# Designs tried in a protein design run: peptides against a protein of PDB entry 2FGR. Part 240

Target 1, 331 residues: chain A of PDB entry 2FGR
Amino acid sequence: SSVTLFGIVDTNVAYVNKDAAGDSRYGLGTSGASTSRLGLRGTEDLGGGLKAGFWLEGEIFGDDGNASGFNFKRRSTVSLSGNFGEVRLGRDLVPTSQKLTSYDLFSATGIGPFMGFRNWAAGQGADDNGIRANNLISYYTPNFGGFNAGFGYAFDEKQTIGTADSVGRYIGGYVAYDNGPLSASLGLAQQKTAVGGLATDRDEITLGASYNFGVAKLSGLLQQTKFKRDIGGDIKTNSYMLGASAPVGGVGEVKLQYALYDQKAIDSKAHQITLGYVHNLSKRTALYGNLAFLKNKDASTLGLQAKGVYAGGVQAGESQTGVQVGIRHAF

## One batch from the design tools (peptide; made by RFdiffusion4, then SolubleMPNN)

Design b2_p25_3_s1 (from b2_p25_3, 15 letters changed)
Fold by OpenDDE base, seed 1:
Structure b2_p25_3_s1 (fold): chain B 331 residues (1-331), chain A 25 residues (1-25)
Amino acid sequence: as target 1 above (331 residues)
Amino acid sequence: SELEELARRLGTELGRALGIPFRPA
């Protein structure tokens, strides 16, 4: 058996030029290159190719020392694995997000990530961003000839909000091909939630692909998120992402990523472009910088996610510039 | 766009294959 304590402390100085009032915000933020975390994980060999596993992981907020507390909301799983793949029980990334966020060159954190995995409709469920779920059972296949898949189901446990039942129920999965430089995946998910106290389905379709050319990597995402309300029109967002990364001098990595969020319910688009650089001081310590531009058109109010400094929206049609410079340390 | 439609179709097919009960459109 093995037990590993692991973590990341990622803290930055961050700046955004506009908040909801049009004022600048700056300060010490967290998780600019990787989500800060503390975790415990381990495996036990049960013989015959069967293993038991556990994984407990929570987010760390270095700016305030986790003043709001610590929990294992990032992942809290027990697993069995073997030649059949892996079964996980417990809160985790849902299979769709686990796989499809891997194409985000900014690791789903900071001011530069793909923001498609979002609660686009003021859903009242805790995980209406489609990233994680409580009460989750997941299954992941082995990789066979490049092909792999993951499936998940989360129990709603009869959670209700307003007149909505089955809140928190998730069903979803992906199929993928991962072979050498190529990765491609298709994910589909549905989550039951509520909007305005009324039953709503959050449907999500995501296509991702990447190719590593050695000298550079290209990555892309296509996503449609649709909140299907029992009463009222659908709230649909089409999100697109294209990114490139390249190693620099053997010690660094440069990243450029563009995303478009076409918010159909408000007929408004937002454009995000982010330039990032990571400089490895060691295998475990890096300096990084991110520069992001977010252009909202029309009624769009999206804001860059400068966690710990400002992650709110801006006024409709306003643009926002964000900067993060920080240290990432892994242990 | 054609890409959006393709993604939608592929997603629908995947959903059917996975037995995901989507609400009818």
Scores: peptide ipSAE 0.006, ipTM 0.371, DockQ to the pose 0.013; fails the geometry check
Fold by OpenDDE base, seed 5:
Structure b2_p25_3_s1 (fold): chain B 331 residues (1-331), chain A 25 residues (1-25)
Amino acid sequence: as target 1 above (331 residues)
Amino acid sequence: SELEELARRLGTELGRALGIPFRPA
C-alpha cells in the first residue's frame, strides 16, 4: 500500500481590460497554467492484478489561502483496477470531460482554454458545465489496440429544483482511438438539470482529435451543447477549437489556440484566441505567460476566466483582453 | 431515442464542419 501527497501551486498576476461594467481588473490570480490543487492518493495491491485505490483532491486558491474553505470537489474516489480497466466511485470528472478536455492545449484552465464545457443556459444544477458530477460511477476500459472507452452514470438522488425532479443525473461516455501520435475521441452525455425551475436536459456531443508531429502538435474539438427546455425553446451552442503547440529550445512550450462559440439561442458568436508560453525552470517549476483575446459579437457576453481576478462576463458585443504571468510549482 | 437524436446532431454538425449541405430535421 502507498499514500502519496501531491499538489500544484499555480499563482499569477492577471489583468483583464474589461469587466461587466467595462472596467479593468487586475491582481493576483490562480491556476493559469494548471489548476492549483492539493491531493492524497494511494493504491493497495490486492493480488491477482487487482488494485484498490483512493483519490482525494481539492482546489487550492493561493491568492486568498482558501478563504472559502477546502474540499475534495476535484476528485473524491475509491476505485478498483486491473486487467479489466478501472471502476471509480465518487465525485470525479465525468468520462466525457476527462477524455475530451485532454485535447485542450491549455489544460482546461486559465484564460486560454476551450470554454465549451459550460453552463450555457443558466442551468441550476451544481455541475451544469458538464465537467464533474457527484454520486458518479465510472468505468474506463484499458487500451486495446488503440481503442479505449469510458462510461459514467451519476445518481440524481431525487434532487429537485422547482418542478425538476432528477437534477444531477448524468449518463455519458466516450469511445476513443489512441495510438502513437494520433488521438481521436467521440463523447456523448446527457445531464438532467433545471432552468427557471423547469426540467431541462443538457445534451452534449463532442468530437476531439490531436496529432503529434514531433515538431508540433495539432489539436481540435467540435462540440454541441443543447439545453433542451420544454418552454422557451432549446439553448444550443456549437463550439469549435483548433490549437497548436510546439516545444521551444528543449525547456519551453508555445501554444496557440482559437475557439469559436456559436451561441444559437442568442444568434451570437464569440471568438477566442490565446497565445501561451511555458518555460520550465525544472521538472517541477515553470514560469508561464498567457495572452488571450475574446471578441464577443452581438448579444454575446463571454468573459475570459482569470480565476482569482475576474471570471465574469462583459457587456454584450464587447471584446476582452487578458494577460496572465505566473509561476507553477508541482510537488 | 436520445442516442439517435445525438447521433443525428453529430452527423449534422460534422456535415456543417465539412461544408456538406444539410437540413435540420
Scores: peptide ipSAE 0.013, ipTM 0.408, DockQ to the pose 0.010; fails the geometry check
Fold by OpenDDE base, seed 2:
Structure b2_p25_3_s1 (fold): chain B 331 residues (1-331), chain A 25 residues (1-25)
Amino acid sequence: as target 1 above (331 residues)
Amino acid sequence: SELEELARRLGTELGRALGIPFRPA
């Protein structure tokens, strides 16, 4: 088989004006434009149109040199692919997040991304943000005249938390149409978890769409997450996103994205607006800057995700401003 | 063993279902 070593080192200087105590935080952060990573991948042609593949990828924290260790928690898959599509075995993005995060113009990274894929309910499962899963089997169809789909199932392996006995089970999938400038997708997922030691279902429905006008791209997301609890009522969040991006001078890209998080369980909204700019120095190296504003209303305590500096919440009803300026290098 | 035979059969059926050509090696 062929083996390719690849990665991204993305490091920034970041600032947020408020933490949970109302104090500013600043320092060197990671993954402002793209998630820093180190990976190995390869394929083997098995003949007859069949290929085997592997993918091992872990997150890099350049600010501290991975002081907490290195693992392959981003992706650790073996796969078969061919005319039938692709089957993957192993930890990966779940199909719903794989597809629907593609409409996030900030690529689910830094202080500007859509934050709907979140653990809204203090779920006790390891992946209650709905992004990745352990013990995952995934299938992705080929593209048939624009139409494509993905499906996934993750085994719980009888993992228990409190009285919950199916923690980590995931079932989900998406259908999509990708043709030329248009992309549209619908995703559905359910994940078994626990809240307060009690069995809880994390249900998710997401609609995404984008259109590339050449001069600019528009993208949008509509999402509902619901943590269905037997006791205490459901924790429901409706999340909305609208973004635009445009090339600048052939070497740059400007992005503007707005998101609204309507947190029904606490009857509180949060508004996020982010302006980003990426300046490509080469195909592999870019400078970038992000400016984000997060306005919490009422009981909302959301915080911007300045990874490596501060990713916690703020006091209820407080607003937060964040800045990231950094370098991204891909190899 | 019987388990090995079962595994072989399952693999064969899976291969057939996926249209995987048999390639001895």
Scores: peptide ipSAE 0.000, ipTM 0.303, DockQ to the pose 0.021
Fold by OpenDDE base, seed 4:
Structure b2_p25_3_s1 (fold): chain B 331 residues (1-331), chain A 25 residues (1-25)
Amino acid sequence: as target 1 above (331 residues)
Amino acid sequence: SELEELARRLGTELGRALGIPFRPA
């Protein structure tokens, strides 16, 4: 049996030029390049090719020392693995997000990430962004000649909100091909939730692909999220992302990513473009900078996620610029 | 294009942040 303590402390100075009132916000933020975390994990060889594992991971907020507390909401799993693959029990990334967010060159954090995994419809469920789930059972296949898959089911445990039952139920999975420089995946998921106290299905389809050319990497995402409401009509968002990254001087990485969020329910689009740079001072320590621009059209009110400084929306049709400069340290 | 406009804006803001005097074209 082994136990490993691990973590990341990522803290930055962040600025956004507009909040919901049109005012600038600035200060010390967190998780600009990687989500700050503290975790414990371990494995036990049970013999015969079978292993047991555990993983406990929580988010760290370096700006306030976790004033709101510490938990293991990032991941809290026990696992069995072997020739059959891996089965996980416990809160985790759902299989669809685990695989499809891997194509986000900004690591699903900071002001630059793909924001398609979102609660687009004022869903009342705790995880209506489609990223994680409670009461989750997941299965991941081995890689067979490049082909791999993951599946998950989360129990609702008869959770209700308003007249909605089965809140929190998740079913989803992906199929993928990962071979050499190429990665491609298709994910499908459905989550039960509530909107306005009424039963709603959050349906999600995501296609992702990347190719590493050695000198640069290209990555893309295509996603449709649909909150299916029996009353009030469906809330549909089509999200698109294209990104590129390249190593710089053997010690750095530059990233450029564009995303489009076509919010059908409000007939409004938002455009996001982000330039990022990471400078490795060592294997464990990096400096980074992100510059993001978000253009909302029409009724769109999306805001960049400068965690710890400002992560709210802006006025309809307003543009927002964000900057993060920080230190990431892994241990 | 909208992408070009966004790129231009990012470039301008990056230049400003880095203290690069953008000569107005």
Scores: peptide ipSAE 0.007, ipTM 0.344, DockQ to the pose 0.011; fails the geometry check

Design b2_p25_3_s2 (from b2_p25_3, 16 letters changed)
Fold by OpenDDE base, seed 4:
Structure b2_p25_3_s2 (fold): chain B 331 residues (1-331), chain A 25 residues (1-25)
Amino acid sequence: as target 1 above (331 residues)
Amino acid sequence: SELEAEARRRGEELGAALGIPFQPA
């Protein structure tokens, strides 16, 4: 058996030109290139090709030293793995987000990521962004000639909000083809939640693909998120992303990503464009910079996620510019 | 290209050095 301590400390200086009041915000933020984290993991060989594993991981907030505390909400799993694949028990990324966020060139963090994995409907569930789940059982297949899949189920444990029962129940999975330069995946998920104290299903379908041309990588996402309500009609968002990345001088990477969020319930669109650069000083240390523009139309109020500085919305129809410059260190 | 191979190696080495599979936020 082994136990490994690991982590990332990612801290930046961040600026956004507008908050909800129309004022600028700036300061020290976190997790601009990678989510800051502290974790423990280990494995035990049980013989016969069977292994046991554990993984405990929590987020680090370097700007305030985790003033709100530390927990293992990023991942807290025990697992068995072998020729059959891997079974995990515990809080984790749900299979759909684990696979489909891999096409985000900004690693689902900072001001540049694809923001489609979101609570679009003021859902009252703790994980209504569709990223993680409590009480999760997940299964991941091996890769068979490129083909792979993942499935998950999270127990609601009779959690209620208002008149809604089964809150927090998740069922979902993906199928994928990963071979050489090509990756493509289809994910489907349903999560039980509440909106306004009433039972609501969060349905999600996501298609992702990427191709590495060597000199550059292209990546794309197509997503529909639908909060299906018994009363008041559906809250539907169609999200689109297209990105490109390229190595620079062997030590750097440049990234450009565009996303469109078509928010059907408010008949409003938001456009996001982000330019990023990462400069590797070593295997463990990098400098980075992100520049993002978010244009809200009509009733859209989306804000860039400058964690530790400002991650709230803006006024309807307002545009926001964000900058992050930081250091990422891994240990 | 050699630059592509180096960038890939750096990413893989970072992943290996961290021993971390891709874990988004």
Scores: peptide ipSAE 0.017, ipTM 0.542, DockQ to the pose 0.044
Fold by OpenDDE base, seed 5:
Parts: C-alpha cells; structure tokens; sequence
Structure b2_p25_3_s2 (fold): chain B 331 residues (1-331), chain A 25 residues (1-25)
C-alpha cells in the first residue's frame, strides 16, 4: 500500500482596522492563501478497475503550533472508486460545498473568500455553515461528456438539541457541466439543526459558473440560504459573488472579487471587495498579499476572517479593512 | 499555454489538496 504524506504551511502577518470594540488587531495569522494542513492519503488497486482509498487531513495552526490540538476534521474518509465513480464514507466536505466553493477565486480561505457558506442564524449544529458533515456517505459520478454529479447523506444518529431531533442530518447534491473553459453547477442541500433549541431546516440553493478565457478567468456564485424555523419565521440570506483572475508575468496571479450578502432577516446588506496577489517563487512556495474591504450597512456586523488574528464581527453598520501578507509552502 | 496547464495543475492539486475530486475533463 502506498501512503503519501502531504501538507501546506501558510502563515501571514495580518491586520484589521476594527474589531467588535472598534479597535485594530494585528499579528501573525494562518491560512491566508490556502488552509494550512497535514494529511495522509493512499490508494490500493484491487484489480478490475476497482480501487480502495483513504484520506486523513487536519488543519495546522502555524502561529501557535496547534495549541488546541490536532484532529482529522478536514477529512477522514475511506473510499471505493472505479468506472462507477467514487463512494466515500466519513467526515468530508459535503458534495454541495465541495463543488460550489470551487468557483470562489480565494478558495474559501483568508480574508477574501465568498462567505455565503455560513451559519447565518446562530444554528446550534456543529456544521451549520454547510461546509462539512460527520457521518457522511458521498457518491460522485464520473464525467460523462462534461456532465457530472455528486450526492451525499449524513446520519443524525438521533442527535438532539432542545426539542429538535435529527440534528446533523444532511441531504444534498449537485449537478454540473464541466467542459473545457466552461464550468457550471447547481447545488441543493438541506441540513437539520436547531436555533434556540427549536427544530430548524437549513435549506441551501447555489448556482455557480466560471469561464476561463485564457488571459483571464471569470467566476460567479448565486446562493440562497434559509433557516426555516418552526417558530419565529425564516432567516434568509441571499449571497452574490463575481470575481476575475489573471496570470501576471508567468509567475504571478492577480484576483479581484466582489460579494454581496443580503441579510433579509435584519434587512441589511454587506459588501465585500478583495484584491489578491500570489507570487510563485517555485511550484511549492509562494508569497501572497490580500487587501479586503467589508462595508456593513444598517444592522450588519460581518467581519473579515483573518484567522489567527481576528475573525469576529464588527459593530453594526461599521466598515472593516483587512490586510494579509504571507508565505505559503506546500509539501 | 504552459501557464494555463500549470494553473490548471495547481488548481487540480489545490482541488485535490482541498479534497475536491479532480474530475479529469
């Protein structure tokens, strides 16, 4: 059996001009361009086109040396794959997030990413951001002339919170067309959770598309997240993203991305604009810089995710500016 | 271009590193 050790160490100096008290925060942060990680993976050829696989991956926090510990919460799967596609068992990205986050030019990392995959309603479930799930079974089809799909189901295992049952149950999937420069996908998911101890369905619909023009790539996302509460009405957020990236001088990449978060329950919008640059020193090592501006309106309190420095909210209606400059190394 | 192929490969490697199954086109 072959085992591959792999990882990324991404550490940065980060600054945000406002926290929840209106004060600046700065220091050494992590995961500005890519999430720092350590992983093990391997495959076994079983013959006849059938393969077994495993994947174990955890997050690394370079700023504190994983003071809170290490785990395999990023992914812990066993799989079978072949002409039929791939079946995975274990904690992983849910199929919807796995596919639809691929349209985020900031790779769901740092201060610049699309933040639509979020717990918008103070959901009490462990994964109410809709990104990963425990007890997950996933299936991914082969690519059939561009068409592909993924499906997933996560068992709740009779988890309860307050009066809510079935907490942690996930059902979802996507359909996609990936051919040459074009990618387009539609994802649907429902997750059972609790808000205020009451049963709540987190419904999500996401449309993504990208086109690579060679000289530049355009990418977009449209998402609706709705926490359907039995009591108190729905908490709905419509999120939009449009981004562009282009190679620079053969060794660099510039990225610009805009996102809008229309938070219907508080009738408030937030606007995010991020400029990023990555400079490849090698295939494995890069320097990067991100500059992000987040404008909250009215009751919106969103904050940029400067992991390791400050990832909390700001005062209602306040704007936040963030900067990250760092090194990414892959091994 | 070699750059597109390398960007694609990096995207694929990043995708693979992110646990996004590399769906070969």
Amino acid sequence: as target 1 above (331 residues)
Amino acid sequence: SELEAEARRRGEELGAALGIPFQPA
Scores: peptide ipSAE 0.007, ipTM 0.404, DockQ to the pose 0.044
Fold by OpenDDE base, seed 2:
Structure b2_p25_3_s2 (fold): chain B 331 residues (1-331), chain A 25 residues (1-25)
Amino acid sequence: as target 1 above (331 residues)
Amino acid sequence: SELEAEARRRGEELGAALGIPFQPA
């Protein structure tokens, strides 16, 4: 058996020009290039190609030293793996987010990421962003000539909110083709939640693809998220992303990503464009900078996610500019 | 290339750190 301690400390200076009051915010933020974390993992060879594994991982907030405490909410799994693939038990990324966020060139963190994996409807469930789930069983296939898949089910355990009685139930999965420079995936998920105390289904469909041209990588996402409410109508968002990355000078990487969030329930769009640069000082340490612009139209109130500084919305129809400059260190 | 191998190793380490099983292509 092996046990590995691992982590990332990512801390930045961040600025956004507008908060919900129209005021600027600035300070020390966290997780601008990668989510800061502390984890323990290990495997045991059980023979015959079977392995047991565990993974415990929590988020680190370097700006305040985890003043609100530390937990293993990022991942807390036990697993069996072998030629059949991997089965995981415990809180984790749901299979859809695990696969489809891989096409986000900003690693689903900081001010630049694709924000489609979101609670679009003021869902009252703990994980209504569709990223993780409690009480999760997941299965991942091996890669067979490029083809792979993942499936997951999370138990609701009769969690109730208002009249909703299956809150936290998740079912979802993806199919993918990963071969050489090409990756493509289709994900489907449904999560049961509540909105206004009423049962609501969060349905999600996501298509992702990327191609590595060697000199540059192109990546894209197409997503529809729909909170299906029995009363009040559906809250639907169509999200689109296109990004490119390229190596610079052997030690750097530049990223450019655009996203569009078409929020159908309020007939309003938001446009996000982000330029990022990572400079590797070593294999484990990098400097980075992100510049993001978010343009809300009409009733849209989206804000950039400058974690530790400001991650709230803005006034309807307002634009927001964000900057992060930071250090990422992996251990 | 050595750069691709290093990028792959970094991706594997980051992937491992991110809990994404780096399936070697």
Scores: peptide ipSAE 0.017, ipTM 0.494, DockQ to the pose 0.048
Fold by OpenDDE base, seed 1:
Order: C-alpha cells, then sequence, then structure tokens
Structure b2_p25_3_s2 (fold): chain B 331 residues (1-331), chain A 25 residues (1-25)
C-alpha cells in the first residue's frame, strides 16, 4: 500500500477594475492557474487485478491560511478499480463536470475559466453549480479503443428546502471518445434542487471537444443549463466556449479562451475573453499571468472569479477587467 | 517532438501533483 501526500499552493496578486459598487478591488488571491489543494491518496493491490483506493482532498486558501477551516469537500472517496473500470463512493466531481471541465483550458479556476458550470438560478442547493455532489456513487469505464464513459448517482437523503424534498439528488453521465489528439464528449445531468423554496430540476447538457495539433490545441464547449421550476418559467443559459493553447519555447504555455453566456431568462449575454500565460520555472513551480475581460450586456451582472480578492457580480450591463499574476507550486 | 515530450512530462508531473492520473492524450 502507498499513501501519497500531494498538493498545490497557488497564490497571486489579483486586480479587478469593478465590483458591485463600481470600485476596483485588488489584493492577494488564490488558485489563479490551478486550485490550491492539500490531499492524501493511496492504493492497495488486492490481487487479481483489483485495487482499493482512497482520495481525500481539500482546498487551500493561502491568503488567509484557511481561516474558515479545512475540509475534504474537493474529494473524499473510497474506490475499487480493475479491468471493469473504477467505482467511487463519496463526495467528488460529478462525472459530467469531471469530464467536461477537462476542455477548459484554464482548469476551471481563476479569472479565465469557462463559467458555464454555475448556479444560474439562485438555486438553494449547495452544489447547484453542477460541479460536485455529496453522497455520490460514480462509475468510470475503461477506455475501449478510445470510447469511455462515466456515470454517477447522488442520494438526496430526503434533504428538504421549502417544499422541495429531493434536494441534492444527482443523476448524470458522459460518453466520450479519447484517441490520440482527439477528445470529444457528451454529458447529461439532472440535479434536484430548490429555487424560492420550490422544487427545481437543474438539467444540463454539455458537448466538449478538443484537438491537439502539436503546435497548438483547440478546445470547445457547448452547454445548456436549464433550471426547471415547478412554478414559473425555466431559467435557461446557453454557454459557449472556444479556446486555443500553444507551447512557448518549451517552458511556457499561452492560452486564449472566449466564452459566451446567453442568459435566456433575462435575455442578456455576457462575453468573456481571457489571455493566460504560464511559465514553468521547474516541473513543480510556475509563474503565471491571466488577463480577462468580461462584457455584460443588458441585465447581465456576471463577475470574474478572482478568488480571495473579489468574486461578486457587477452592475447590470457593466464590463469588468481582471488580472492575476501568481506562483503555482506543486508538491 | 522534444517539446511534446516535455509537455507530456510536465503534464504527467502536474497530473501526478494534481493526483489526476495522466491520461495520455
Amino acid sequence: as target 1 above (331 residues)
Amino acid sequence: SELEAEARRRGEELGAALGIPFQPA
């Protein structure tokens, strides 16, 4: 059996030119290139090709030393794996997010990521962003000639909010083709939640694809998120992303990503453009910079997620510019 | 290419540090 301690400390200086009051915010932020984390993992060979595993991972906030505490909310799983694939029990990325966020060139963190995996409807569930779930059972297939899949179910455990009685139930999965330079995936999920104390289904469909041309990688996402309320109209968002990355001089990577968030319930769009650069000082240490521009139209109030500095919205129709410059260290 | 190999190594190392099994693309 082996136990591995691992982690990332990613801390940056961040700036956004506009908060909800129209004022600038700046300071020390976290997780600009990768989510800062501390984890323990291990495997045990049980013989016959069967392995047991565990994974415990929590987020690190280097700016305040985890003043609000430490937990294993990123992942807390026990697993069995073998020729049949892998079964996981415990809080984790739901299969849809685990696969489909892999197409985000900004690693689902900082000011540049695809923000489609979001609580678009003031859902009252803790995981209404569609990223993780409590009480999760997941299964991942082996790769069969490129084809692979993942499935998950999370128990609601009769969690209630208002009149909603199945809050936190998740069912979802993806099918994918991963072969050489090509990756393509389709994900479907439904999560039970509440909006305004009323039962609501968070339905999600996501298509992702990427191709590595050697000199550059292209990546794209198409997503629809729909909060179907028992009473009231659907809250639908169509999100689109297109990104490119390229190695620079063997030690760096440049990334450019565009996203569009078409928020149908408010008939408003937001456009996000992010330029990122990572400079590897070593295999474990990198410097990075991100520059993001978010243009809200009409009633849109989206804000860039400068974690530790400012992650709130802006006034309707306002634009926001963000910068992060930081150090990522892996151990 | 050496660049691809280095990118792969760095991805594997980052993957290892991230605990993401490097699925070689």
Scores: peptide ipSAE 0.010, ipTM 0.407, DockQ to the pose 0.047

